# Designs tried in a protein design run: peptides against a protein of PDB entry 4Z5W. Part 67

Target 1, 305 residues: chain A of PDB entry 4Z5W
Amino acid sequence: IPDVFLELNKLWYFSAQSNLFNGEMPRSLSNSRSISLLSLRNNTLSGQIYLNCSAMTNLTSLDLASNSFSGSIPSNLPNCLRLKTINFAKIKFIAQIPESFKNFQSLTSLSFSNSSIQNISSALEILQHCQNLKTLVLTLNFQKEELPSVPSLQFKNLKVLIIASCQLRGTVPQWLSNSPSLQLLDLSWNQLSGTIPPWLGSLNSLFYLDLSNNTFIGEIPHSLTSLQSLVSKENAVEEPSPDFPFFKKKNTNAGGLQYNQPSSFPPMIDLSYNSLNGSIWPEFGDLRQLHVLNLKNNNLSGNIP

## One batch from the design tools (peptide; aimed at target 1 W189)

Design b2_p25_8 (made by RFdiffusion4)
Pose (drawn by RFdiffusion4):
Structure b2_p25_8 (pose): chain A 291 residues (1-233, 242-249, 256-305), chain P 25 residues (1-25)
Amino acid sequence: IPDVFLELNKLWYFSAQSNLFNGEMPRSLSNSRSISLLSLRNNTLSGQIYLNCSAMTNLTSLDLASNSFSGSIPSNLPNCLRLKTINFAKIKFIAQIPESFKNFQSLTSLSFSNSSIQNISSALEILQHCQNLKTLVLTLNFQKEELPSVPSLQFKNLKVLIIASCQLRGTVPQWLSNSPSLQLLDLSWNQLSGTIPPWLGSLNSLFYLDLSNNTFIGEIPHSLTSLQSLVSKPDFPFFKKGLQYNQPSSFPPMIDLSYNSLNGSIWPEFGDLRQLHVLNLKNNNLSGNIP
Amino acid sequence: DYNITAYDSDDNDITDQVKDLINEF
């Protein structure tokens, strides 16, 4: 990509995604005072990611995903004070999230999916301090690590939480109850154990729950039949493993408890869930009748 | 052809200009 971005001082929107571009991002792009939306995803771009945050005061959305970059996660990123969305998926950082990210108050959406992020314990302790974070995707990282149960963790405004296919040990942590506005929760394809916490049914905005492919035991909590959003009625897309979904509401309401060791019966009170589109209880130890 | 979209502050579509710059580069 040519180094001509000092000359293009009115450029607020640049999208070069899904091409064959290689090499580093030109430094002038890293210094662009006018750039707001930048999408370079799905190229062969490489090198240490450098962004001058004193210079890029209009940067609001950054998508460098699915590229050949290496090095660390840039620690100066919280200083890009208008940056609201970062898609860093499929960049092999082989690194932890920098502590400075606790100061990233403009951030509302973050994806490190399949990016070789280590130490989910430190990553979550840091990111809980980003007060405006509404969506977090940590899928395909933290391999075989433990999902922290430390009760001090609070993600207050969190709407979408996805940490799948990490083979995570531990249980569904209770601190998630500190995310009362949670819409979409995906903990699927992990090694999670214990029982399914009844407090999940207390999440009034939750419409999509994917607990599939874990080691969960015990009963289906009765509170799931009283889930409010299941009983009664911005750009960074998601892929389901790939089928594209543009926003969290693009997912039909779902309960997927499949591929666990769950026991007991199916509650008749599930009939109260009139807004439920998908109920997947396959590959469990469930017994009794079908209500 | 390149899959590029670009806009300036006056909401002008300058994509052809950006593609020309890439071709010259």

Design b2_p25_8_s1 (made by RFdiffusion4, then SolubleMPNN; from b2_p25_8, 14 letters changed)
Fold by OpenDDE base, seed 4:
Structure b2_p25_8_s1 (fold): chain B 305 residues (1-305), chain A 25 residues (1-25)
Amino acid sequence: as target 1 above (305 residues)
Amino acid sequence: SLNIKAYDANNNDITELIKEIIEKS
């Protein structure tokens, strides 16, 4: 991308997605005072990500996903005082989340999906300080780490949490009970164990639950049959309008993470491919808003209602 | 052709202007 943005004093939205742009981000772009929304996703941009946050005072959204950027996550991003949305998916950082992100009060939506992020404990400890954080996507990171269960972790405003395909160990973390606004939880394709906690059914805004492909044992909590968002239309929470496209792993038989379509998040409970036992609760039939109930490949008895 | 979308602070579409600047540079 040429370094021509210095004269573009009125440029507010700039998207240059899905081109063949290579090299570094133009310095004039990294210093743009006018830009609010910047998307350079799906290019071959390289080098270290640098943004002059003192200059970029209007920056609200940043999508750099699917580029060849390297090095550390830019620690100065919290200085971009209006920056709400960050999509750094598919950037191979091989890094931890910077400690500076404790101060990232403008942050509302963050994706590091498949970004070679390490140390989930540090990541969650840092990100809990982001008081406005509503959407957090950490899929395909933290390989074989332990999902921290520290009860002091608190994501008060979290609506969407996706930490799939990490081979994470541990249990469903109790600190999620401190997220009463949680609408979507995906912890699928991990090595999570223990029982599914009953307090999940107390998350009145939870309409999408994916715990599939884990090692959960015991009975399905009866409290899941009382998820208020799934009982009545009046409790139908507005679909999380993700500031960036979420890609659902379609279970296509061909094993490929086809991140191609913006995932509609239908109202769903997926507990498939676990070691759950006991009965299928007939009260799942009372969940009139539930579009998908997937309980297959468990040790359950009875019929799906 | 480049896949670009650009708008100014008034939501005016400046895509073609930006493309032209990028292509001529």
Scores: peptide ipSAE 0.610, ipTM 0.960, DockQ to the pose 0.846
OpenDDE base, seeds 1, 2, 3, 5: peptide ipSAE 0.610, 0.015, 0.608, 0.594; ipTM 0.959, 0.502, 0.960, 0.956

Design b2_p25_8_s2 (made by RFdiffusion4, then SolubleMPNN; from b2_p25_8, 14 letters changed)
Fold by OpenDDE base, seed 3:
Order: C-alpha cells, then structure tokens, then sequence
Structure b2_p25_8_s2 (fold): chain B 305 residues (1-305), chain A 25 residues (1-25)
C-alpha cells in the first residue's frame, strides 16, 4: 500500500480487504487524523503493527485480521482514546496481552482468535479492567493452559465470551457469575471438567451456551430449563451486533473455521460430547425460544423432549 | 481492480478517487 494518506485529510472509512497487499502498513495511514474505521483484513501485510494513537484521534474500529504481521501486540493501543473494536484474528503474535490494556477503557470488542496468544491468566487479569468490554473472542489460543477460576475476576459488561478450541483445563469459572449481561458463552472444544454449575441458569440474558466437546460430568443443572432469555420473547435480548465476524467452529469433524456473522448464533444449548449423566429434563420443553438443544454423545438416560 | 471502499467524514463515497491515487503511486 503506497504512503499517500497524508493528503487524504477527510478519509473517514477505509477498507482495502482481500487485495494481496504486502509489506508494512504505510506510515501516513498509521498517522491518519481523519480515519475512524480501518480495515486491511485478509492481505499479506507484514512487519510490526504500529499506530500513532496521538495522531489517530478518530480511530474507532481496527480490523487487521488475517495478515502476516509479526512481533508484539502494540502496547500503545489504549492511547487511541476512541478505539472500540479490534480484530486481530489470525495474526500470529506468539505473545501475551500487554499490561497497558488494563487502561483500555474505550475497548468494547476484542478478537485474538487464532493469534497464538499465551497466558490466559494474565490475559483475563488484564482485560477485566476494560470496563466497557462487551465482546471477547480468544478462540484457538492458550493451548493446554488452565482456565483460571479466580473468583476476583470480574467482567461486569461482558455480553459475548468465546474461548473455544484451546484445550483448556479446569472448570466453568465462577467469576462468570459476575457477568449478568452475558448473552453468549462458548467454551467448546476444551478439556474442561467437573460439573456444569447451576448458577449458569441465573444468567438471565444467556441465549447461547456451547459447552460441547469437553469432559463435563454429573447431571445437567435443572436451572438451565429456566433460562429467562429462552422462556419468553419478552426476555429476548437484542442480539449482540459484534463489530467483527466470529470464528465459529462448525461441529463438522472437518475443522472448517467459518467466519460467521453474529446473526448466525441461534438460541442454543449445546452440551454434546461430554460425560454427563442422569435424566434429560422434560422442562427443556418450556424454553420456547430455544432453537437448538444438543445433548448427544453423553451418558444421559431418556428421550430428548 | 483493487477491492477498496472509502468514505469521507461526510459519508461521501470517495472510493474511485482513492483507488486512482493508490494505483498511480
């Protein structure tokens, strides 16, 4: 991409997706005072990501996903005082989240899906300070780490949490009970164990729950039959319009990660491919808004209602 | 042709102007 953006003092939205652009980001673009929305996704851009946040005062959305960027995560991004949405999916950082992200108060949506991020404990400890964080996607990172269960972790405004396909160990963390606005939880394709906690049924906004392909044991909590968002239309939460496409692992054995738009999350409970036992609760029939109930490949007795 | 979309601060489509600048550089 040529270094021609200095003269483009009115450029507000710039998308140059899927052009096979190579080399570094142009310096004039990294210093643009006018740009609010920047997307360079699905190119072959390389080098270190650098943004002059003191100049880029209008930057609100950044999509650099699916590029060949290297090096560290830009620690100065919290200085971009209007930056809400970051998509760094498929950038191979091989890094931890910078401590500076504790100060990232403008941040609402963050994706590091398949970005070789390390240290989930540090990542969550840092990101809990992002008071406006609503959407967090950390899929395909933290390989074989332990999902921290530290009760002090607090994501007050979290609506979407996706940490799939990490081979994470541990249990469903109790700190998620501190996220009363949680609408979507995907912890699928991990090595999570223990029982499914009853307090999940108290998340009144939760309409999408994927705990599939784990090692959960015990009975299905009866409280899941009373998920308020799934009982009535009056409790239907506005679908999170995430500012970036999510990677949904299709449950097809053929590991095709598709970018699904968020409009593709039906009201769902997926507990399939666990070691759950006991009865299938007939009261799942009371969940009138539920589109998908998947309980297959468990040790459950009875029929799906 | 490059897959570019560009808008100014007034929401005017400036895509072709930006393409021309990028292609001539």
Amino acid sequence: as target 1 above (305 residues)
Amino acid sequence: SLNIKAFDSNNNDITEEIKEIIEKS
Scores: peptide ipSAE 0.623, ipTM 0.962, DockQ to the pose 0.870
OpenDDE base, seeds 1, 2, 4, 5: peptide ipSAE 0.610, 0.600, 0.618, 0.608; ipTM 0.960, 0.958, 0.960, 0.958

Design b2_p25_8_s3 (made by RFdiffusion4, then SolubleMPNN; from b2_p25_8, 14 letters changed)
Fold by OpenDDE base, seed 1:
Structure b2_p25_8_s3 (fold): chain B 305 residues (1-305), chain A 25 residues (1-25)
Amino acid sequence: as target 1 above (305 residues)
Amino acid sequence: SLNIKAFDANNNDITKEIIELIEKF
């Protein structure tokens, strides 16, 4: 991309998605005072990500996903005082989340899907200080780490948490009970163990639960049959609409993880591919808003309701 | 063709102007 943005003092929205742009991000763009929404996703841009946050006073949304950027996560991003949404998916950082992100009060939506992020314990400890954080996507990071269960972790305003395909160990963390606004939880394709905790059924806004492809044991908590967002349309929650696309793993084909952008998140409970036992609760029939109940490939017994 | 969309602070479409600037350099 040529360095032609210096005189574009009225440029507010710039999207150059899905081109063949290579090289570094233009310096004139990294210093733009006018730009609010910037998307350069799905190019071949390279080098270190640098933004002059002291100049970029209007920056609210940044999508650099699916580029060849390298190096550290820019520690100065919290100085972009209006920056709400960051999509850094499919950027190979090989890094930890910067400690400076404790101060990232403008941050509402963050994705590092498949970005070679390390140290989930530090990442969650840092990001819990982002009081406005509603959407957190950490899929395909933290390979074989342990999901921290520290009860002091608090994501009070969290609506969407996706930490899929990390091979994470541990249990469903109790600190998630401190997120009463949680709408979407995806912890699929990990090595999570223990029982599914009954307090998940107390998350009255939870309409999408994916715990599939783990090592969960015990009975399905009866409290999941009382998820208020799934009982009635009056309790239906607005679908989360982040400024960046979500990607869900649909198939394990021989060529690796295919990510499709879901067009929507249907109301869903997926507990498939675990070691759950006991009966299927007939009271799942009371979840009139539920589109998908997937309990296959467990040790469940009795009648299918 | 380049996949570009650009708007000014008044929501005017400046996509063509931006494309012409990028293609000149």
Scores: peptide ipSAE 0.593, ipTM 0.956, DockQ to the pose 0.886
OpenDDE base, seeds 2, 3, 4, 5: peptide ipSAE 0.584, 0.021, 0.575, 0.033; ipTM 0.956, 0.445, 0.953, 0.562

Design b2_p25_8_s4 (made by RFdiffusion4, then SolubleMPNN; from b2_p25_8, 11 letters changed)
Fold by OpenDDE base, seed 3:
Structure b2_p25_8_s4 (fold): chain B 305 residues (1-305), chain A 25 residues (1-25)
Amino acid sequence: as target 1 above (305 residues)
Amino acid sequence: SLNIKAYDSDNNDITELIKKIIEES
């Protein structure tokens, strides 16, 4: 992309997706005072990501996903005081989240899906300070790490948490009970163990739960039959409108990661491919808003109601 | 043709202007 944006003092939205652009991001874009929404996704852009946040005072959304950028995650991004949405999916950083992200108060939506991010403990410890963080996608990172269970972790405004396909060890972390606005939880395709905690049924906004393809044991918590968002339409929460596409691993064996828009998340409970035992609760029939109940490939007794 | 969309702060579509600038550089 040529460095021709200096004179474009009114440029507000710029999308140049899927053009096979190579080389570095233009310096005139990195210094744009006018730009609010920037998308350069699905190109072959390379080098270090650099943004002059002191100049880029209007930047609200950044999508650089599916590029060949290298090096560190830009530690100065929290200085972009209006930056709400970041999509860094499929950028291979091989890095930890910068400590500076503790100060990222404008941040509402963050994706590092398949970005070779390391140290989930540090990542969550940092990101918990982002008080406005509503959407967090960390799928395909943290390979074989342990999901931290530190009770002090707090994501007060979190609506969407997706940490799938990480081979994470540990249990469903109790600190998620501190996220009463949680609407979507995907911890699928990990090595999580223990029992499914009953307090998940107290998450009144939770309409999508994927715990599939783990090593969970014990009974299905009866409290999941009383998920308020799934009982009645009156409790229907506004669907999260994330500013970037999610990577949903299709539950088909070898299916490619599709970018699904969040409008593609039906009300769902998926507990399939675990070691759960006991009865299938008939009270799942009371979940009138539930579109998908998947309990297959467990040690459950009885029929699906 | 390049897959570009661009708007100015006044919500004017400047896509063709931006394409031309990029293609002529």
Scores: peptide ipSAE 0.627, ipTM 0.964, DockQ to the pose 0.887
OpenDDE base, seeds 1, 2, 4, 5: peptide ipSAE 0.626, 0.027, 0.035, 0.617; ipTM 0.963, 0.669, 0.560, 0.962; seed 2 fails the geometry check

## One batch from the design tools (peptide; aimed at target 1 R41 F246)

Design b2_p26_1 (made by RFdiffusion4)
Pose (drawn by RFdiffusion4):
Structure b2_p26_1 (pose): chain A 291 residues (1-233, 242-249, 256-305), chain P 26 residues (1-26)
Amino acid sequence: IPDVFLELNKLWYFSAQSNLFNGEMPRSLSNSRSISLLSLRNNTLSGQIYLNCSAMTNLTSLDLASNSFSGSIPSNLPNCLRLKTINFAKIKFIAQIPESFKNFQSLTSLSFSNSSIQNISSALEILQHCQNLKTLVLTLNFQKEELPSVPSLQFKNLKVLIIASCQLRGTVPQWLSNSPSLQLLDLSWNQLSGTIPPWLGSLNSLFYLDLSNNTFIGEIPHSLTSLQSLVSKPDFPFFKKGLQYNQPSSFPPMIDLSYNSLNGSIWPEFGDLRQLHVLNLKNNNLSGNIP
Amino acid sequence: TAAEESETAARNELRNASEFSPHNFV
């Protein structure tokens, strides 16, 4: 990508995604005062990611995903004070999230999917301090680590939480109850154990729950039949393992408890869930009748 | 108003863009 971005001082939108571009991002792009939307994803771009945050005061959305970059996660990123969305998926950082990210107050959406992020314990203790974080994708990282149960964790405005295929040990942590506005929860494809917490039925905005492919035991909590959003009625897309979904509401309402060890019966009160599109209880130890 | 419509159109392009491979997995 040519180094001509000092000359293009009115450029607020640049999208070069899904090409064959290689090499580093030109430094002038890293200094662009006018750039707002930048999408370079799905190229062969490489090197240490450098962004001058004193210079890029209009940067609002950054998508460098699926590229050949290496080095660390840039620690100066919280200083890009208008940056609201970062898609860093499929960049092999082999690193932890910098502590400075606790100060990233403009951040509303973050994806480190399949990016070789280590230490989910430190990563979540940091990111809970980003007060405006509404969506977080940590899928395919933290391999075989433990999902922290530390009760001090609070993600207050969190709408979307996705940490799948990490083979995480532990239980569904109670501190998730501190995210009362949670819409979409995906903990699938992990090693999670214990029982399914009844408090999940207390989440009034939750419409999509993927607990599939875990080691969960015990009963289906009765509170799931009283889930409010299941009973009654921005850019950074998601892929389901790939089928694209543009926003969280593109996912039809779902309960997927499949591929666990759940026991007991199916509650008749599930009939109260009139807005439920998908109910997947396959590959469990469930017994009794079908209501 | 025109700036807002332009920004909405740009975001629509990014959202509906063709992909070489998926990322941001659920």

Design b2_p26_1_s2 (made by RFdiffusion4, then SolubleMPNN; from b2_p26_1, 16 letters changed)
Fold by OpenDDE base, seed 3:
Formats: sequence, structure tokens, C-alpha cells
Structure b2_p26_1_s2 (fold): chain B 305 residues (1-305), chain A 26 residues (1-26)
Amino acid sequence: as target 1 above (305 residues)
Amino acid sequence: SSMEKELEAKRQEILNAPVKEPYNFV
């Protein structure tokens, strides 16, 4: 990308995704005072990510996903006082989340999906201080680490949490009960164990639950039949979606279905591929908004209601 | 504002743009 952005003093957005751009991000772009939306995803950009947050006072959205950037996560990003959305998916950092992210009060949506992020305990301890954080995607990181169950962790405004395919050990963490606005939880494809906790049924906004492909034991909590968002169609207020898409993996060789809003996911409970026992509760029939109930590959018994 | 509407339209355009290599799997 040429270093010509100094002359573009009225540039509100730069969208150059899915091209063949290589080399480093231009310094003039990293110093743009006008830019609000920056998307460079799906290129071959390299080097260290650097943004002059003191100059980039209008930056609200940053998408650098699927590039060849390297090095540390930019510790100065919290100084970008209007920066709400960051997509750093598929950037191989091999790093921890910077301690400076404790001060990232503008942050609403963050993805590090498949970014070689390390130390989930430190990551969650830091990110809990982001009071406006609503969407957190940490899929394909923290390989074989333990999911921390520290009760002091608090994500009060969290709506979307995705920590899939990390081979994480541990249990469903009690600190998630402190997230009453949680709408989507995906902890699939881990090594999580223990029982599914009954307090999950108290998350009145939870319409999408994926706990599939773990080692959960015991009965399905009856409280899951009382998930209010699945009993009644609350008109989910269309909150501003993250500025990055989500993908549902299809079992077919066809590319994943793209979802631009978490609310566009079909309401789902997936508990498949565990070691759950007991009966299927007849009261799952009360979940009139539920589109997908997947209980396959468990040790369930009795009648199908 | 007109600017906010344009920025929102561009945000949606960027979101709707095809992704060659999917990420953020759910």
C-alpha cells in the first residue's frame, strides 16, 4: 500500500480487504486524523502493527484480520480513545494481551481468533476491566491451558463469548454467572469437564449455547428448559453488531456460513459429543424459540419426549 | 447525521464483503 494518506485529510474510511497487498502498513495511514473505519483484512501485510493513537483520534473500527503481521500486540491501542472494534483474527502474534488493555474503556468488540494468544488467565484478568466489552472472541488460542474459574472475574456487559477449539481444561467457570446480559456462549471443542452448572439457566438473554465436544458428565440441568430468551421472543434490541463477521462451520466442504450479527444465529442448545446421562426433559418443549437442540453422542436414556 | 449514516452503510458493506478465509467460528 503506498504512503499517500497524508493528502487524504477527508478520508473517513479505508476498505481494502481481500486484495493482494503486501509489505508494511503505510506510516501516513497509521497517522490519519480523519479515518474512522480501517479494514485491511485478507491481505499479505507484514511487519509490526503500529498506530499513532494520538493522531488517529477518529478511529472507531480496526480490521487487520488474516494478514502476515508479526510481533507484539500494540500496547498503545487503549490510547485510541474512540476505538470500539478490533479484529485481529488469524494474525500470528505468539503473545499475551498487553496489561494496558485494562484501560481500554472504548473497546466493545475484540477478536483474537486463531492469533496464537497465550495465557488465558492473564487475558481474562486484563479484559474484565474493559467495562464496555460486549463481544469477545478467543477461539483457537491458549492451547491446552486451563480455563480460569476465579469467582472475582467480572464481565458485566458481556453479550458474546466465544472460546472454542482451545483444548482448554477445567469446568464451566462460575464467573460467567456475573454476565447477566450474555446472549451467546460457545465453549465447544475443548477438554472441559465436570457437570453443566444449573445457573446457566438463569442467563435470561442466552439464546445460543454451544458446549459440544467436551467431557461434561451428569444430567442436563433442568434449568436450561427455563431459558427466558428461548421461551418467549423478546425482541432483541438490535444492538450495534461487532464490525467483524462470525462463521458457522458446516460439516460439508463448503465454506462456513457467514453471520454478520450474533442475533442472526439460530437459537440453539448444543450439548452433543459429551458424556451426559439421564433423561431429555419434556420441558424442552416449552422452548418455543429454540431452532436447534443437539444432544447426540451422549449417554442419555429414557424416552424421547 | 449524514456522516453517521454513511459510516454505518460502509460498516455494513465491509461486514457483507466476502471473506476468503473464514475466522471467528461459532
Scores: peptide ipSAE 0.405, ipTM 0.887, DockQ to the pose 0.788
OpenDDE base, seeds 1, 2, 4, 5: peptide ipSAE 0.401, 0.390, 0.046, 0.279; ipTM 0.887, 0.881, 0.540, 0.801; seed 4 fails the geometry check

Design b2_p26_1_s3 (made by RFdiffusion4, then SolubleMPNN; from b2_p26_1, 17 letters changed)
Fold by OpenDDE base, seed 3:
Structure b2_p26_1_s3 (fold): chain B 305 residues (1-305), chain A 26 residues (1-26)
Amino acid sequence: as target 1 above (305 residues)
Amino acid sequence: SEFEKKLEEAKKKLLNAPVKEPYNFV
């Protein structure tokens, strides 16, 4: 990308996504005072990510996903006082989240999906201080680490948590009960064990639950039949969604289904591919908003209600 | 504001743009 952004003092939106751009990000772009929305997704950009946050005072959204950037996560990003959304998916950092992210009060949506992030305990300890954090995507990181169960962890405003395909050990963490606004939880494709906790049914906004492909045991908590968001159609006010899409894997096709908003996911309970026992509760029939109930590949018994 | 509307429209366009490789899997 040419270093021509110095003269583009009215440029508030720059999208160069899905091209063939290589090399480093232009220094004039990293110093742009006018830019609000920056997307360089799906290129071959390389080098260290550097943004002059003291100059980039209008930056609100940053998408650098699916590039060949290397090195550390930029520790100065919290100084970008208007930066709300960061998509760093598929950037191979091989790093921990910087301690400076404790101060990232503008941050609302963060993705590090498949970014070789390490130390989930440190990551969650840091990110809990982001008081405005609503969406957190950490899929395909932290390989074989333990999901921390520390009750002091608090994500008060969290709406979307996705930590899939990490081979994480541990249990469903009690600290998630401190997230009463949680709408979407995906902990699928891990090595999580123990029982599914009954307090999950107290998350009144939870409409999408994926605990599939784990090692959960015991009965399905009856409290899941009382998930308020699945009993009644809440007129979910269209809250500002993350500026990055989500993708659901299709079983048969190389292309995932793209979902532009978390609210576009079908209301779902997926507990498939576990070691759950007992009966299917007939009160799942009360979940009139539920589109997908997936209980396959468990040790369930009795009658199908 | 008018700017906020333009920003949200631009975000919608970014979201709808073709993705060569999916990245935020659920």
Scores: peptide ipSAE 0.325, ipTM 0.857, DockQ to the pose 0.787
OpenDDE base, seeds 1, 2, 4, 5: peptide ipSAE 0.311, 0.309, 0.263, 0.270; ipTM 0.852, 0.853, 0.829, 0.834

Design b2_p26_1_s4 (made by RFdiffusion4, then SolubleMPNN; from b2_p26_1, 13 letters changed)
Fold by OpenDDE base, seed 5:
Structure b2_p26_1_s4 (fold): chain B 305 residues (1-305), chain A 26 residues (1-26)
Amino acid sequence: as target 1 above (305 residues)
Amino acid sequence: MAAEEERKKALEEIRNAPVKEPYNFV
């Protein structure tokens, strides 16, 4: 990418995504005062990510996903006072979340999906201070770490939490009960154990629950049959979607289905591939908005209602 | 109105951009 952005003092949107750009991000781009939306996703850009946040006062959305950037996560990003959305998926950082992210009050949506992020405890302890954080994607990180269960963790405004495919140990963390606006929870493809907690059924906005491919035991909580968002449509708050898509993988070798909005996901409860026992509650029939109930590959018994 | 529509369009372009491999798995 040429270093010509100094002259482009009215440029508010720059999209160079899905090209074959290589090398470093131009210094003039990293100093642009006018740019609000920056997408360089799906290139071969390299070097360290550097943004002059003192200059980039209009930056609101940053998509650098699927590039060959190296080095540390830029610790100065919280100084970009208007920056709301960050997509750093598929950037191999091999790093922890910077402590400076405690101050990232403008942050609403963050993805580090498959970015070689380490130390989930530190990451969650830091990110809980992001009071405006609504979407958090941490899939394919933290390999074999323990999911912290510290009750003091608080994500008050969290709507979308995805921490799949980390081989995480632990239990469904109680601190998630502090997120009453949670709409989508994916903790699939981990090594989570224990019982599924009944308080999950109190998350009145939760329409998508994936706990599949874990080691959960015990009965399905009856409270899941009372998930209000799945009983009635009235609580489907259309919220502003993050400036990045989501992907549902059908199979290990298939391309993912792209979902541009969390609301585009089918209302779902997936508890498949666990060690759950007991019966299927007939009151699942009350979940009139439910599109997918996946209970396969468990130890369930009794009659199918 | 126009600037908001342009912003919406730009965000749609960002969201709809091809990816080499899917990420943000659910």
Scores: peptide ipSAE 0.278, ipTM 0.829, DockQ to the pose 0.777
OpenDDE base, seeds 1, 2, 3, 4: peptide ipSAE 0.233, 0.258, 0.232, 0.211; ipTM 0.809, 0.834, 0.815, 0.807

Design b2_p26_2 (made by RFdiffusion4)
Pose (drawn by RFdiffusion4):
Structure b2_p26_2 (pose): chain A 291 residues (1-233, 242-249, 256-305), chain P 26 residues (1-26)
Amino acid sequence: IPDVFLELNKLWYFSAQSNLFNGEMPRSLSNSRSISLLSLRNNTLSGQIYLNCSAMTNLTSLDLASNSFSGSIPSNLPNCLRLKTINFAKIKFIAQIPESFKNFQSLTSLSFSNSSIQNISSALEILQHCQNLKTLVLTLNFQKEELPSVPSLQFKNLKVLIIASCQLRGTVPQWLSNSPSLQLLDLSWNQLSGTIPPWLGSLNSLFYLDLSNNTFIGEIPHSLTSLQSLVSKPDFPFFKKGLQYNQPSSFPPMIDLSYNSLNGSIWPEFGDLRQLHVLNLKNNNLSGNIP
Amino acid sequence: YDTKLDELNAFLNAAPKRPNEPTNFV
């Protein structure tokens, strides 16, 4: 990508995604005062990611995903004070999230999916301090680590939480109850154990719950039949394992408890869930009748 | 600015393309 971005001082939108571009991002792009939306995803771009945050005051959305970059996660990123969305998926950092990210108050959406992020314990202790974070994708990282149960964790405005296919040990942590506005929860494809917490039914905005492919035991909590959003009625897309979904509401309402060890019966009160599109209880130990 | 923008657009249009790969997995 040519180093001509000092000359293009009115450029607020640049998208070069899904090409065959290689090498580093030109330094002038890293210094662009005017750039707002930048998408370079799905190229062969490489090197340490450098962004001058004193210079890029108009940067609002950054998508460098699926590229050949290496090095660390840039620690100066919180200083790009208008940056609201970062798609860093499929960049092999082999690293932890920097502590400075606790100061990233403009951040509303973050994806480190399949990026070789280590230490979920430190990553979540840091990211809980980003007060405006509404969506977090940590899928395919933290391999075989433990999902922290530390009760001090609070993600207050969190709408979307996805940490799948990490083979995470532990239980569904109670501190998730501190995210009362949670819309979409995906903990699937992990080693999670214990029982399914009844408080999940207390999440009034939750419409999509994927607990599939875990080691969960015990009963289906009765509170799931009283889930409010299941009873009654920005750019950074998601892929389901790939089928594209543009926003969280593109996912039809779903309960997927499949591929666990759940027991007991199916509650008749599930009939109260009139807005439920998908109910997947396959590959469990469930018994009794079908209501 | 206009000349440099046209040159950049031409460069981008001539660049080889690849399929859209998935990210942000659910």

